# Peptides against a protein of PDB entry 2V3S: the designs that were tried, part 75

Target 1, 95 residues: chain A of PDB entry 2V3S
Amino acid sequence: PISLVLRLRNSKKELNDIRFEFTPGRDTAEGVSQELISAGLVDGRDLVIVAANLQKIVEEPQSNRSVTFKLASGVEGSDIPDDGKLIGFAQLSIS

## One batch from the design tools (peptide; made by RFdiffusion4, then SolubleMPNN)

Design b2_p23_2_s2 (from b2_p23_2, 10 letters changed)
Fold by OpenDDE base, seed 1:
Structure b2_p23_2_s2 (fold): chain B 95 residues (1-95), chain A 23 residues (1-23)
Amino acid sequence: as target 1 above (95 residues)
Amino acid sequence: SIASFSAGDVFKVGDKTFEVVAP
């Protein structure tokens, strides 16, 4: 399996790492993304972007060691999105 | 918005485990 880390801020705007495994051929990017949402770890509005980037990183984990992407849930927030600070952004990386 | 989560939290959904840790 592929060991992944999803780094993003919680409701208190604190940065955290979410560790999980992905098994190609058994898991699907959309399925795991839905599980992240059901667990309350990802906003439901971010299903599409999380699934797309999860698919990208698991397709070629050797080439895509890290991907940073803009969250739909962060667009209408009061804070200005910033990929360096992961404000309105999340990061997937290979553990 | 999403539910609050913190370092040390563990979530099990189906056969998948998600562990929250400090960066």
Scores: peptide ipSAE 0.793, ipTM 0.938, DockQ to the pose 0.872
Fold by OpenDDE base, seed 2:
Structure b2_p23_2_s2 (fold): chain B 95 residues (1-95), chain A 23 residues (1-23)
Amino acid sequence: as target 1 above (95 residues)
Amino acid sequence: SIASFSAGDVFKVGDKTFEVVAP
C-alpha cells in the first residue's frame, strides 16, 4: 500500500497530518475521499478536489511525491487562501 | 462544517484507518 499524509488545518485552524494508506486496485480516490468526509476530516465541499489530487498522487507516486491544492471550503472564509501556510489549501504527500 | 480533530485522534471508516498526528 501507499502511505499517505493529508496535511490540513482543523476547525481551530491548527495544522495536522492525517496518515492513511491507499491500496491501488482496492481503494479508489473517490472512495477514500468520501471516507475522509465521513470521518469529518474533510469538508464535503472538497470531495472533488481531494479526490482529484488523491488520484493524481496515487497514479504516479514516484513522480507526484507531494501535491498542494485549494480547498473549495476555504475560498469563502475570512482568511485569504495561502498555499504556503495551507490556509484554504491542503497537501497530500507520500509518507 | 468539519468535525474538530486533533493530534492523537484515530478514525476508522470501513476498512480504513485515519490517524491524526502533529506535523
Scores: peptide ipSAE 0.793, ipTM 0.939, DockQ to the pose 0.895
Fold by OpenDDE base, seed 5:
Structure b2_p23_2_s2 (fold): chain B 95 residues (1-95), chain A 23 residues (1-23)
Amino acid sequence: as target 1 above (95 residues)
Amino acid sequence: SIASFSAGDVFKVGDKTFEVVAP
């Protein structure tokens, strides 16, 4: 399995790492993204962008060690999005 | 809205485990 880390801010705007595994051939990017949402770890509005980037990192884990992407849930917030501070952004990486 | 998850939290969904840790 592939060991992954999803880094993003919680409702208190605190940065955290979410660790999980992905097994090619058994798991799907869409399915795991739905599970993240079901657990309350990802906003439902971010299903599409999380699934797309999860697919990207697991199809070429040796080449795509880290991907940072803009969250749909962060666009309408009061804070100005910032990829360096992961405000309105999240990061997926290989553990 | 997302839940107020914190470091140390563990979530089990189906056969998958999600562990929250400090960066």
Scores: peptide ipSAE 0.793, ipTM 0.939, DockQ to the pose 0.909
Fold by OpenDDE base, seed 3:
Structure b2_p23_2_s2 (fold): chain B 95 residues (1-95), chain A 23 residues (1-23)
Amino acid sequence: as target 1 above (95 residues)
Amino acid sequence: SIASFSAGDVFKVGDKTFEVVAP
């Protein structure tokens, strides 16, 4: 399986790493994204963007070692989005 | 809103396990 890390901020704006595995041929990007949402780790509004970037990283993990993307849930927040600080952004990477 | 997850938390959904750790 592919060992992945999803780095993003929690409700207290604290940065955390979420570690999980992805098995090609068994798991799907949308399915795992839905499970992240079910666990309360990802906002439901971010299903599309998380699934798209998860698909990107697992289709060619050797070429796509890290992807940073804008969260839909972060756009309407009081904080200004910042990809460097992962404010309104999340990052997927190969562990 | 999302859960107030913290380092050390472990979430199991179906057959999938998600582990929260400090960066």
Scores: peptide ipSAE 0.793, ipTM 0.938, DockQ to the pose 0.909

Design b2_p23_2_s3 (from b2_p23_2, 8 letters changed)
Fold by OpenDDE base, seed 1:
Structure b2_p23_2_s3 (fold): chain B 95 residues (1-95), chain A 23 residues (1-23)
Amino acid sequence: as target 1 above (95 residues)
Amino acid sequence: MIKEFKAGDVFKVGDKTFEVEAP
């Protein structure tokens, strides 16, 4: 399996790493993204962008070691989005 | 909206395990 880390801020705006595994042929990017949402770890509005970037990494994990992407849930926030600070952004990486 | 989560939390969803850690 592929060991992944999703880095993003929680409801208190604290940065955390979420570790999980992805098994090609058994898991799907859409399914795992839905499970992240079900667990309350990802906002439901971010299903599309999380699934798209998860798919990108698992397709070529050797070349796509890290991807940073803008969250739909972060657009309506009071803080100005910042990819460097992961404000309104999240990051997926290979563990 | 997301739930409150912090380092040390573990979530079981289906056959998946999600472990929260400090960066």
Scores: peptide ipSAE 0.815, ipTM 0.961, DockQ to the pose 0.915
Fold by OpenDDE base, seed 2:
Structure b2_p23_2_s3 (fold): chain B 95 residues (1-95), chain A 23 residues (1-23)
Amino acid sequence: as target 1 above (95 residues)
Amino acid sequence: MIKEFKAGDVFKVGDKTFEVEAP
């Protein structure tokens, strides 16, 4: 399995790392993304972008060691998005 | 909306386990 880390801020805007595994051929990017949402770890509005980037990193984990992407949930927020601070952004990386 | 998850939290969804850690 591929060991992944999803780094993003919680509802209190505190940065956290969410560790999980992805098994190619068994897991799907959309399925795992839905589970992240079900767990309350990802905003439902971010299903598409999380799934897309999860797919990207797992399809070529050796070349795509880290991906940072803009969250849909952060676009309309009061805070100005900042990829460096992961405000309105999240990061997926290979553990 | 997302939960107020914090380091040390563990979420089990289906056969998946999501572990929250400090960066």
Scores: peptide ipSAE 0.814, ipTM 0.961, DockQ to the pose 0.947
Fold by OpenDDE base, seed 3:
Structure b2_p23_2_s3 (fold): chain B 95 residues (1-95), chain A 23 residues (1-23)
Amino acid sequence: as target 1 above (95 residues)
Amino acid sequence: MIKEFKAGDVFKVGDKTFEVEAP
């Protein structure tokens, strides 16, 4: 399996790392993204963008060691999105 | 909407486990 880390801010805007595994041929990017949402770790509005970037990193994990992407849930927030501070952004990386 | 989560939390959904850690 591929060991992944999803770095993003919680409801108190605190940065955290979420560790999980992805098994090619058994797991799907959309399925795991839905599970993240079900766990309350990802906003439901971010299903599409999380699934797209999860697919990107697991299809070529040797080349795509880290991907940072804009969250749909962060656009209407009070804070200005910032990829460096992961405000309105999340990051997926290979553990 | 997301839940309050912090380092040390563990979430199980189906056969998948998500572990929260400090960065």
Scores: peptide ipSAE 0.814, ipTM 0.961, DockQ to the pose 0.938
Fold by OpenDDE base, seed 4:
Formats: structure tokens, sequence, C-alpha cells
Structure b2_p23_2_s3 (fold): chain B 95 residues (1-95), chain A 23 residues (1-23)
């Protein structure tokens, strides 16, 4: 399995790492993304972007060691999006 | 809407386990 880390801010705007595994052939990017949402770890509005980037990183983990992407849920926030601070952005990386 | 998750939290959904850690 591929060990992954999803780094993003919680509801209090605190940065956290979410660790999980992805098994090619058993797991799907969309399925795992839905489970992240079900757990309350990802906003439902971010299904598409999380799934797309999860797919990207697992298809070529040696080439795509880290991907940072803009969250749909972050656009409506009071803070200005910032990829460096992961405000309105999240990051997936290989553990 | 997302939860107020923090380091040390563990979530089990389906066959997946998600572990929250400090960055």
Amino acid sequence: as target 1 above (95 residues)
Amino acid sequence: MIKEFKAGDVFKVGDKTFEVEAP
C-alpha cells in the first residue's frame, strides 16, 4: 500500500496531517475521498478536487511526491487563500 | 462542514483508518 498524508486546516484553522493508506487495485481515489468527507475531515464541496489530486499522486507516486491544490470550500472563507500557508489549500504527499 | 479534529484523533470509515497528527 501507499502511505499518504493529507495536510489541511481544521475548523479552527489549525494545520493537521491526516495519515492513511491507499492500495491500488482495491481503493479508488473517489472512494477514499468520499470516506474522508464522511469522517468530517474534508468538506463535501472538495470531493472533486481531492479525488483528482489523490488520483494524480497514486498513479505516479515516485514522480508526484507532493501535490498542493486549491479547495472549493476555501473560497468562501474570510481569509485570503494562500498556498504557502495552506489557507484555502490542502496538500497530499507520500509518507 | 468539517469536524474539529486534532492530533491524536483516529477515524474509521469503511475499511479505512485515518489518523490525525500534528504537522
Scores: peptide ipSAE 0.815, ipTM 0.961, DockQ to the pose 0.940

Design b2_p23_2_s4 (from b2_p23_2, 9 letters changed)
Fold by OpenDDE base, seed 2:
Structure b2_p23_2_s4 (fold): chain B 95 residues (1-95), chain A 23 residues (1-23)
Amino acid sequence: as target 1 above (95 residues)
Amino acid sequence: SIASFSAGDVFRVGDKTFTVSAP
């Protein structure tokens, strides 16, 4: 399996790493993204972008060691989105 | 609104386990 880290801020704006495994052929990007949402780890509005980037990283994990993407849930926030600080952004990476 | 999570949390959904830790 592929060991992944989803780095994003919680409700207290604290940056955290969410670790999980992805098994190609068994797991799907959308399925795992839905599980992240059901666990309350990802906002439901971010299903599309999380799934897209999860798919990207697992299809070519050697080439896509890290992907950073804008969250739909972060656009309307008071803080200006910032990919460097992962404000309104999340990052998926290979562990 | 999403549920809060903190370092040390473990979430089990189906056969998937998600563990939260400080970066």
Scores: peptide ipSAE 0.793, ipTM 0.937, DockQ to the pose 0.869
Fold by OpenDDE base, seed 5:
Structure b2_p23_2_s4 (fold): chain B 95 residues (1-95), chain A 23 residues (1-23)
Amino acid sequence: as target 1 above (95 residues)
Amino acid sequence: SIASFSAGDVFRVGDKTFTVSAP
């Protein structure tokens, strides 16, 4: 399996790492993204963008070691989006 | 929105486990 880290801020704006495994041929990017949402770890509005970037990493893990992407849930937030600080952004990476 | 999560939390959904930690 592929060991992944999803780095993003919680409701208190604290940065955290969410670790999980992805098994190609058994898991799907869409399915795991839905599980993240079900666990309350990802906003439901971010299903599409999380799934797209998860798919990008798992299809070529050696080439796509890390991807940073804008969250739909962060666009209308009080803080200005910033990819460097992961404000309104999240990062997926290979552990 | 999303539920609050903190370092040390562990979530089990189906056969998937998600662990939360500080960077």
Scores: peptide ipSAE 0.793, ipTM 0.937, DockQ to the pose 0.868
Fold by OpenDDE base, seed 1:
Structure b2_p23_2_s4 (fold): chain B 95 residues (1-95), chain A 23 residues (1-23)
Amino acid sequence: as target 1 above (95 residues)
Amino acid sequence: SIASFSAGDVFRVGDKTFTVSAP
């Protein structure tokens, strides 16, 4: 399986790493993204963008070691989105 | 509440385990 890290901020705006495994051919990007949402780890509004980037990293993990993407849930917030600080952004990477 | 997680948390959904840690 592929060992992944999803780095994003919690409700207290603290960065955390969420670790999980992805098994190609058994897991789907959509399914795992839904599980992240069910666990309360990802906002439901971010299903599409998380699934798209999860698919990107698992289809070519040797080439896509890290992907950073804008969250839909971060757009309406008072904080200005910043990919360097992962404000309104999340990062998926190979562990 | 969504995104109410902290370092040390462990979530089990189906056959998937998600572990939270400080970066």
Scores: peptide ipSAE 0.793, ipTM 0.938, DockQ to the pose 0.831
Fold by OpenDDE base, seed 3:
Structure b2_p23_2_s4 (fold): chain B 95 residues (1-95), chain A 23 residues (1-23)
Amino acid sequence: as target 1 above (95 residues)
Amino acid sequence: SIASFSAGDVFRVGDKTFTVSAP
């Protein structure tokens, strides 16, 4: 399996790493993204963008070691989005 | 909004496990 880290801020705006495994041929990007949402780890509005970037990283993990992407849930927040600080952004990387 | 999570938390959904830790 592929060991992944999803780095993003919680409701207190604290940065955290969420670790999980992805098994090609068994797991799907959309399925795992839905599980992240079910666990309360990802906002439901971010299903599409998380699934798209999860698919990108698992289809070519040797080339795509890290991807940073804008969250739909962060666009209308009070804080200005910032990819460097992961404000309104999340990052997926190979562990 | 989503549920709160903190370092040390473990979430099990189906057969998938998600572990939370500090960066």
Scores: peptide ipSAE 0.793, ipTM 0.937, DockQ to the pose 0.855

Design b2_p23_3_s1 (from b2_p23_3, 12 letters changed)
Fold by OpenDDE base, seed 3:
Structure b2_p23_3_s1 (fold): chain B 95 residues (1-95), chain A 23 residues (1-23)
Amino acid sequence: as target 1 above (95 residues)
Amino acid sequence: SSRERRRERLRQISKEIGGVKQA
């Protein structure tokens, strides 16, 4: 399986690393994204963007060691989005 | 199953670090 880390901020705006595994041929990007949402770790509005980037990284894990992407949930927030600080952005990386 | 274990683990992580939505 592929060992991944999802880095994003919680409701207290604290940055956390969430580790999980993805098994090609058994798991789907959308399915695992739904599990992250069901756990309350990802906003439901971010299903599409998380699934798209999860798919991207698991397709070519040797080439795509890290992907940073804009969250739909972050656009409507009071804080200005910033990919460097992961404000309104999240990051997926290979562990 | 692997899926069940992952889901339970993620739920526990959410309890420890806090999530993005209220349960």
Scores: peptide ipSAE 0.708, ipTM 0.922, DockQ to the pose 0.663
Fold by OpenDDE base, seed 4:
Structure b2_p23_3_s1 (fold): chain B 95 residues (1-95), chain A 23 residues (1-23)
Amino acid sequence: as target 1 above (95 residues)
Amino acid sequence: SSRERRRERLRQISKEIGGVKQA
């Protein structure tokens, strides 16, 4: 399995690393993204973007060691999106 | 199953973090 880390800020704007595994051929990017949402770790509005980037990183983990992407849930927030600070952005990386 | 183990782990993480996002 591929060991992944999702770095994402919580409702208190605290950055957290969420570790999970992905098994190619058994798991799907959308399925695992839905699990993250069901656990309350990802906003439901971010299903599409999380799934897309999860797919990207697991299809070529040797090349895509880290991907940072803009969250739909962060677009209309009070904070200005910032990929460096992961404000309105999340990051997936290979552990 | 591996899927169930992952889901259980994610639930525990959510409890520890305090719920990152509201579903």
Scores: peptide ipSAE 0.726, ipTM 0.931, DockQ to the pose 0.710
Fold by OpenDDE base, seed 2:
Structure b2_p23_3_s1 (fold): chain B 95 residues (1-95), chain A 23 residues (1-23)
Amino acid sequence: as target 1 above (95 residues)
Amino acid sequence: SSRERRRERLRQISKEIGGVKQA
């Protein structure tokens, strides 16, 4: 399995690393993204973008060691989006 | 299943660190 880390901020704006595994051929990017949403770790509005970037990283894990992407849920917030601080952004990386 | 184990683990993490939504 591929060991991944999802780095993003919770509702208290605290940055956290969420570790999970992905097994190609058994898991799907959308399925695992749904699990993250069901757990309350990802906003439902971010299903599409999380699934797309999860698919990107797992299809070429040797080349795509890290991907940072803008969250749909971050657009509505009052804070100015910042990819360096992961404000309105999240990051997926290979553990 | 691996899926159920992952789901349970993620729910536990959410309780520990908080999430984007309150259950």
Scores: peptide ipSAE 0.709, ipTM 0.922, DockQ to the pose 0.637
Fold by OpenDDE base, seed 5:
Structure b2_p23_3_s1 (fold): chain B 95 residues (1-95), chain A 23 residues (1-23)
Amino acid sequence: as target 1 above (95 residues)
Amino acid sequence: SSRERRRERLRQISKEIGGVKQA
């Protein structure tokens, strides 16, 4: 299995590192993303972008060590999106 | 199953406040 970390700000704007495993051939990017949403760790509006980037990183984990992407849930927030501070952005990385 | 174990661990993670959350 591939060990991953999703770095994401919670509702209190605190950075969290969510660690989980992905097994190619058994798990799907969309399925695991739905599990993250069901657990309340990811906003449901971000299903598409999280699944797309999860698929990208697990296809070539040795080359794609980290991917940062814009969240749909962060667009209408009071804070200006910032990829460096992960405001309105999330990051997936290989653990 | 692996999926069921992951789901349960993720639910427990959601109860934690800040920091590193391991599944």
Scores: peptide ipSAE 0.342, ipTM 0.792, DockQ to the pose 0.318

Design b2_p23_3_s2 (from b2_p23_3, 10 letters changed)
Fold by OpenDDE base, seed 2:
Structure b2_p23_3_s2 (fold): chain B 95 residues (1-95), chain A 23 residues (1-23)
Amino acid sequence: as target 1 above (95 residues)
Amino acid sequence: SSREERRERLKETAKKIGGVKQA
């Protein structure tokens, strides 16, 4: 399995690392993303973008060691998006 | 279920990190 870390801010704006495994052929990017949402770790509005980037990283983990992407949930928020601070952005990386 | 197990594992593996704080 591929060991991944999803780094993003929670509802308290605290930066968190969420570790999980992805097994190609058994897991799907959308499925795992839905599980992240169900766990309350990802905003439902971010399903598409999380799934897309998860797919990107797992399809070529040797090349895509880290991906940072803009969250849909961050666009309409009160905070100004900042990829460096992961405000309105999240990061997926290979552990 | 497998999903339920993963859900709990996901919560358990979530870890706060002391990086840049959002003002």
Scores: peptide ipSAE 0.205, ipTM 0.736, DockQ to the pose 0.218
Fold by OpenDDE base, seed 1:
Structure b2_p23_3_s2 (fold): chain B 95 residues (1-95), chain A 23 residues (1-23)
Amino acid sequence: as target 1 above (95 residues)
Amino acid sequence: SSREERRERLKETAKKIGGVKQA
């Protein structure tokens, strides 16, 4: 399996790393993303963007070591999105 | 139960690595 880390801010705006494994041929990007949402770790509005970027990193894990992407949930927030601070952004990386 | 177990694992692997966002 591929060992991944999802880095993003929680509801208290604290930066967290979430570790999980992805097994190609058994797991799907959408399925794992739905589980992240069910665990309360990802906003439901971010299903599409998280799944898309998870798919991107697992299809070429040797070349795509890290991807940072804009969250849909962060667009209408009071804070200005900032990829460097991961405000309104999340990051997936190979562990 | 399998999905519930996976959900719990996901929660348990969450680790705080930084503070609250900079104002």
Scores: peptide ipSAE 0.202, ipTM 0.732, DockQ to the pose 0.218; fails the geometry check
Fold by OpenDDE base, seed 3:
Structure b2_p23_3_s2 (fold): chain B 95 residues (1-95), chain A 23 residues (1-23)
Amino acid sequence: as target 1 above (95 residues)
Amino acid sequence: SSREERRERLKETAKKIGGVKQA
C-alpha cells in the first residue's frame, strides 16, 4: 500500500498530520476521502478537491511526492489563504 | 465494521505538529 500524510489545520487552526494508507485496486480516491470526512478530519465541502489530489498522487506516487491544493472550505474564511502556512490549503505527501 | 475501524484509526493517527496557530 501507499503510505500517505494529509497535512491540514483542524478547527482550532492547529496544524496536524493525518497518516493513512491507500491500496490501489482496493481503495478509491473518493472512498478514502469520504472516510476522512466521516472521521471529522476533512470538511465535507472539500470532498472533490481532496479526492482529485489524492487520485493525482496515487496515480504516480514516484513522480508526485507532494501536492498542495486550495480547500473549498477556506475560500470564505476570515483568514487570508496561504499555501506556505497551509491556511485554506492542505498538503498530501508520500510518507 | 472495516470502515468503522479505519475511521477510528484515522482519528488516532492524527498528530499535532509545529506551526503557527492562526488567530
Scores: peptide ipSAE 0.202, ipTM 0.732, DockQ to the pose 0.218
Fold by OpenDDE base, seed 5:
Structure b2_p23_3_s2 (fold): chain B 95 residues (1-95), chain A 23 residues (1-23)
Amino acid sequence: as target 1 above (95 residues)
Amino acid sequence: SSREERRERLKETAKKIGGVKQA
């Protein structure tokens, strides 16, 4: 299995690392992303973008060690998106 | 780990590493 960390701000704007495993051939990017949403760790509006980037990192984990991406949930928020501070952005990385 | 194990541990594995954003 691939050990991953999703770095993402919660509803209190606190930066959290969420650790989880992904097993190619058994898990799907969309399925695991839905689990993250069901656990309240990812906004439901971000299903598509999280799944797309999770797929990117797990298909070639030796080459894609980290990906940072813009969240759909951050676009209409009061805070200005900032990839450096992970405001309106999230980061997936190989643990 | 299995999907069931992942489901059970996802919340507990979340770790705060930073506070509220710096304005």
Scores: peptide ipSAE 0.197, ipTM 0.736, DockQ to the pose 0.219

Design b2_p23_3_s3 (from b2_p23_3, 11 letters changed)
Fold by OpenDDE base, seed 3:
Structure b2_p23_3_s3 (fold): chain B 95 residues (1-95), chain A 23 residues (1-23)
Amino acid sequence: as target 1 above (95 residues)
Amino acid sequence: SAREERRKRLKEISKEIGGVKQA
């Protein structure tokens, strides 16, 4: 399995690293993303973008060690999005 | 179920209040 870390801010704006595994051939990007949402770790509005980037990183984990992407949930927030600070952005990386 | 087992394996391995971590 591929060991992944999802880095994003929680409702208290604290940075969290969420560890999970992805097994090609058994898991799907959308399925795992839905599980992250069900666990309260990802906003439901971010299903599409998380799944898309999860798919990207698991397709070529050897060349894509990290991907940072804009969250849909962050667009309507009061804070200005910033990929460096992961405000309105999240990051997936290979452990 | 497999889904339930995976959910149990989701873990917060790092937490930082108001901080910026290097990728």
Scores: peptide ipSAE 0.128, ipTM 0.666, DockQ to the pose 0.142; fails the geometry check
Fold by OpenDDE base, seed 5:
Structure b2_p23_3_s3 (fold): chain B 95 residues (1-95), chain A 23 residues (1-23)
Amino acid sequence: as target 1 above (95 residues)
Amino acid sequence: SAREERRKRLKEISKEIGGVKQA
């Protein structure tokens, strides 16, 4: 399996590193993303963007070591999106 | 199932850092 870390701010705007595994041929990007949402770790509005970027990183994990992407849930938030601070952005990386 | 097992492990790991919302 591929060991991944999702770095994402929680409801208190604190950065969390969420560790999980992805097994190609068994797991799907959308399925794992839905599990992250069900666990309260990802906003439901971000299903599509998280799944798309998870798919990107697991397709070639040796080449795609890290991806940072804009969240749909961050667009209409109170804070201005900032990829450096991961405000309105999340980061997936190979552990 | 594999998904159920992963979900269990995910909740345990996230709970340790206070990130998971439990039912």
Scores: peptide ipSAE 0.072, ipTM 0.635, DockQ to the pose 0.332
Fold by OpenDDE base, seed 4:
Structure b2_p23_3_s3 (fold): chain B 95 residues (1-95), chain A 23 residues (1-23)
Amino acid sequence: as target 1 above (95 residues)
Amino acid sequence: SAREERRKRLKEISKEIGGVKQA
């Protein structure tokens, strides 16, 4: 399995690293993304973007060691999106 | 199942509070 880390700010704006595994051929990006949402770790509005980027990283994990992407949930926030601070952005990386 | 095992392993490994990382 591929060991992944999702870096994402929680509802208190604290940065969390969430570890999970992805097994190609058994797991799907959409399915794992939904599990993250069900666990309360990802906003439901971000299903599409998380799944798309999870798919990207697991397709070529050796080339895509890290991907940072804008969250749909972050656009509506009061804070200006900032990929460096992961405000309105999340990051997936290979552990 | 694979999903059950993955959920079991799903966990927070670090948190940043006030600019300080903690496990």
Scores: peptide ipSAE 0.131, ipTM 0.667, DockQ to the pose 0.155
Fold by OpenDDE base, seed 2:
Structure b2_p23_3_s3 (fold): chain B 95 residues (1-95), chain A 23 residues (1-23)
Amino acid sequence: as target 1 above (95 residues)
Amino acid sequence: SAREERRKRLKEISKEIGGVKQA
């Protein structure tokens, strides 16, 4: 399996690393993303963007070691999005 | 189901020290 870390801010605006595995051929990007949402770790509004970027990283994990992407849920927040600080952005990386 | 088991494990990992860390 591919060991991944999803880095994003929680409801307290704390930056957390969420560790999980992805097994190609068994798991799907959308399925795993839905699990993250069900666990309360990802906002449901971010299903599409998380799944898309998860797919990107797992299809070429040796080349795509890290991907940072804008969250749909971050647009409505009071904080100005900032990819460097992962405000309104999340990051997937190979562990 | 396998999905349900995975979801449970994901939740457990997310709540455990070492599974989720502040960065």
Scores: peptide ipSAE 0.069, ipTM 0.635, DockQ to the pose 0.217

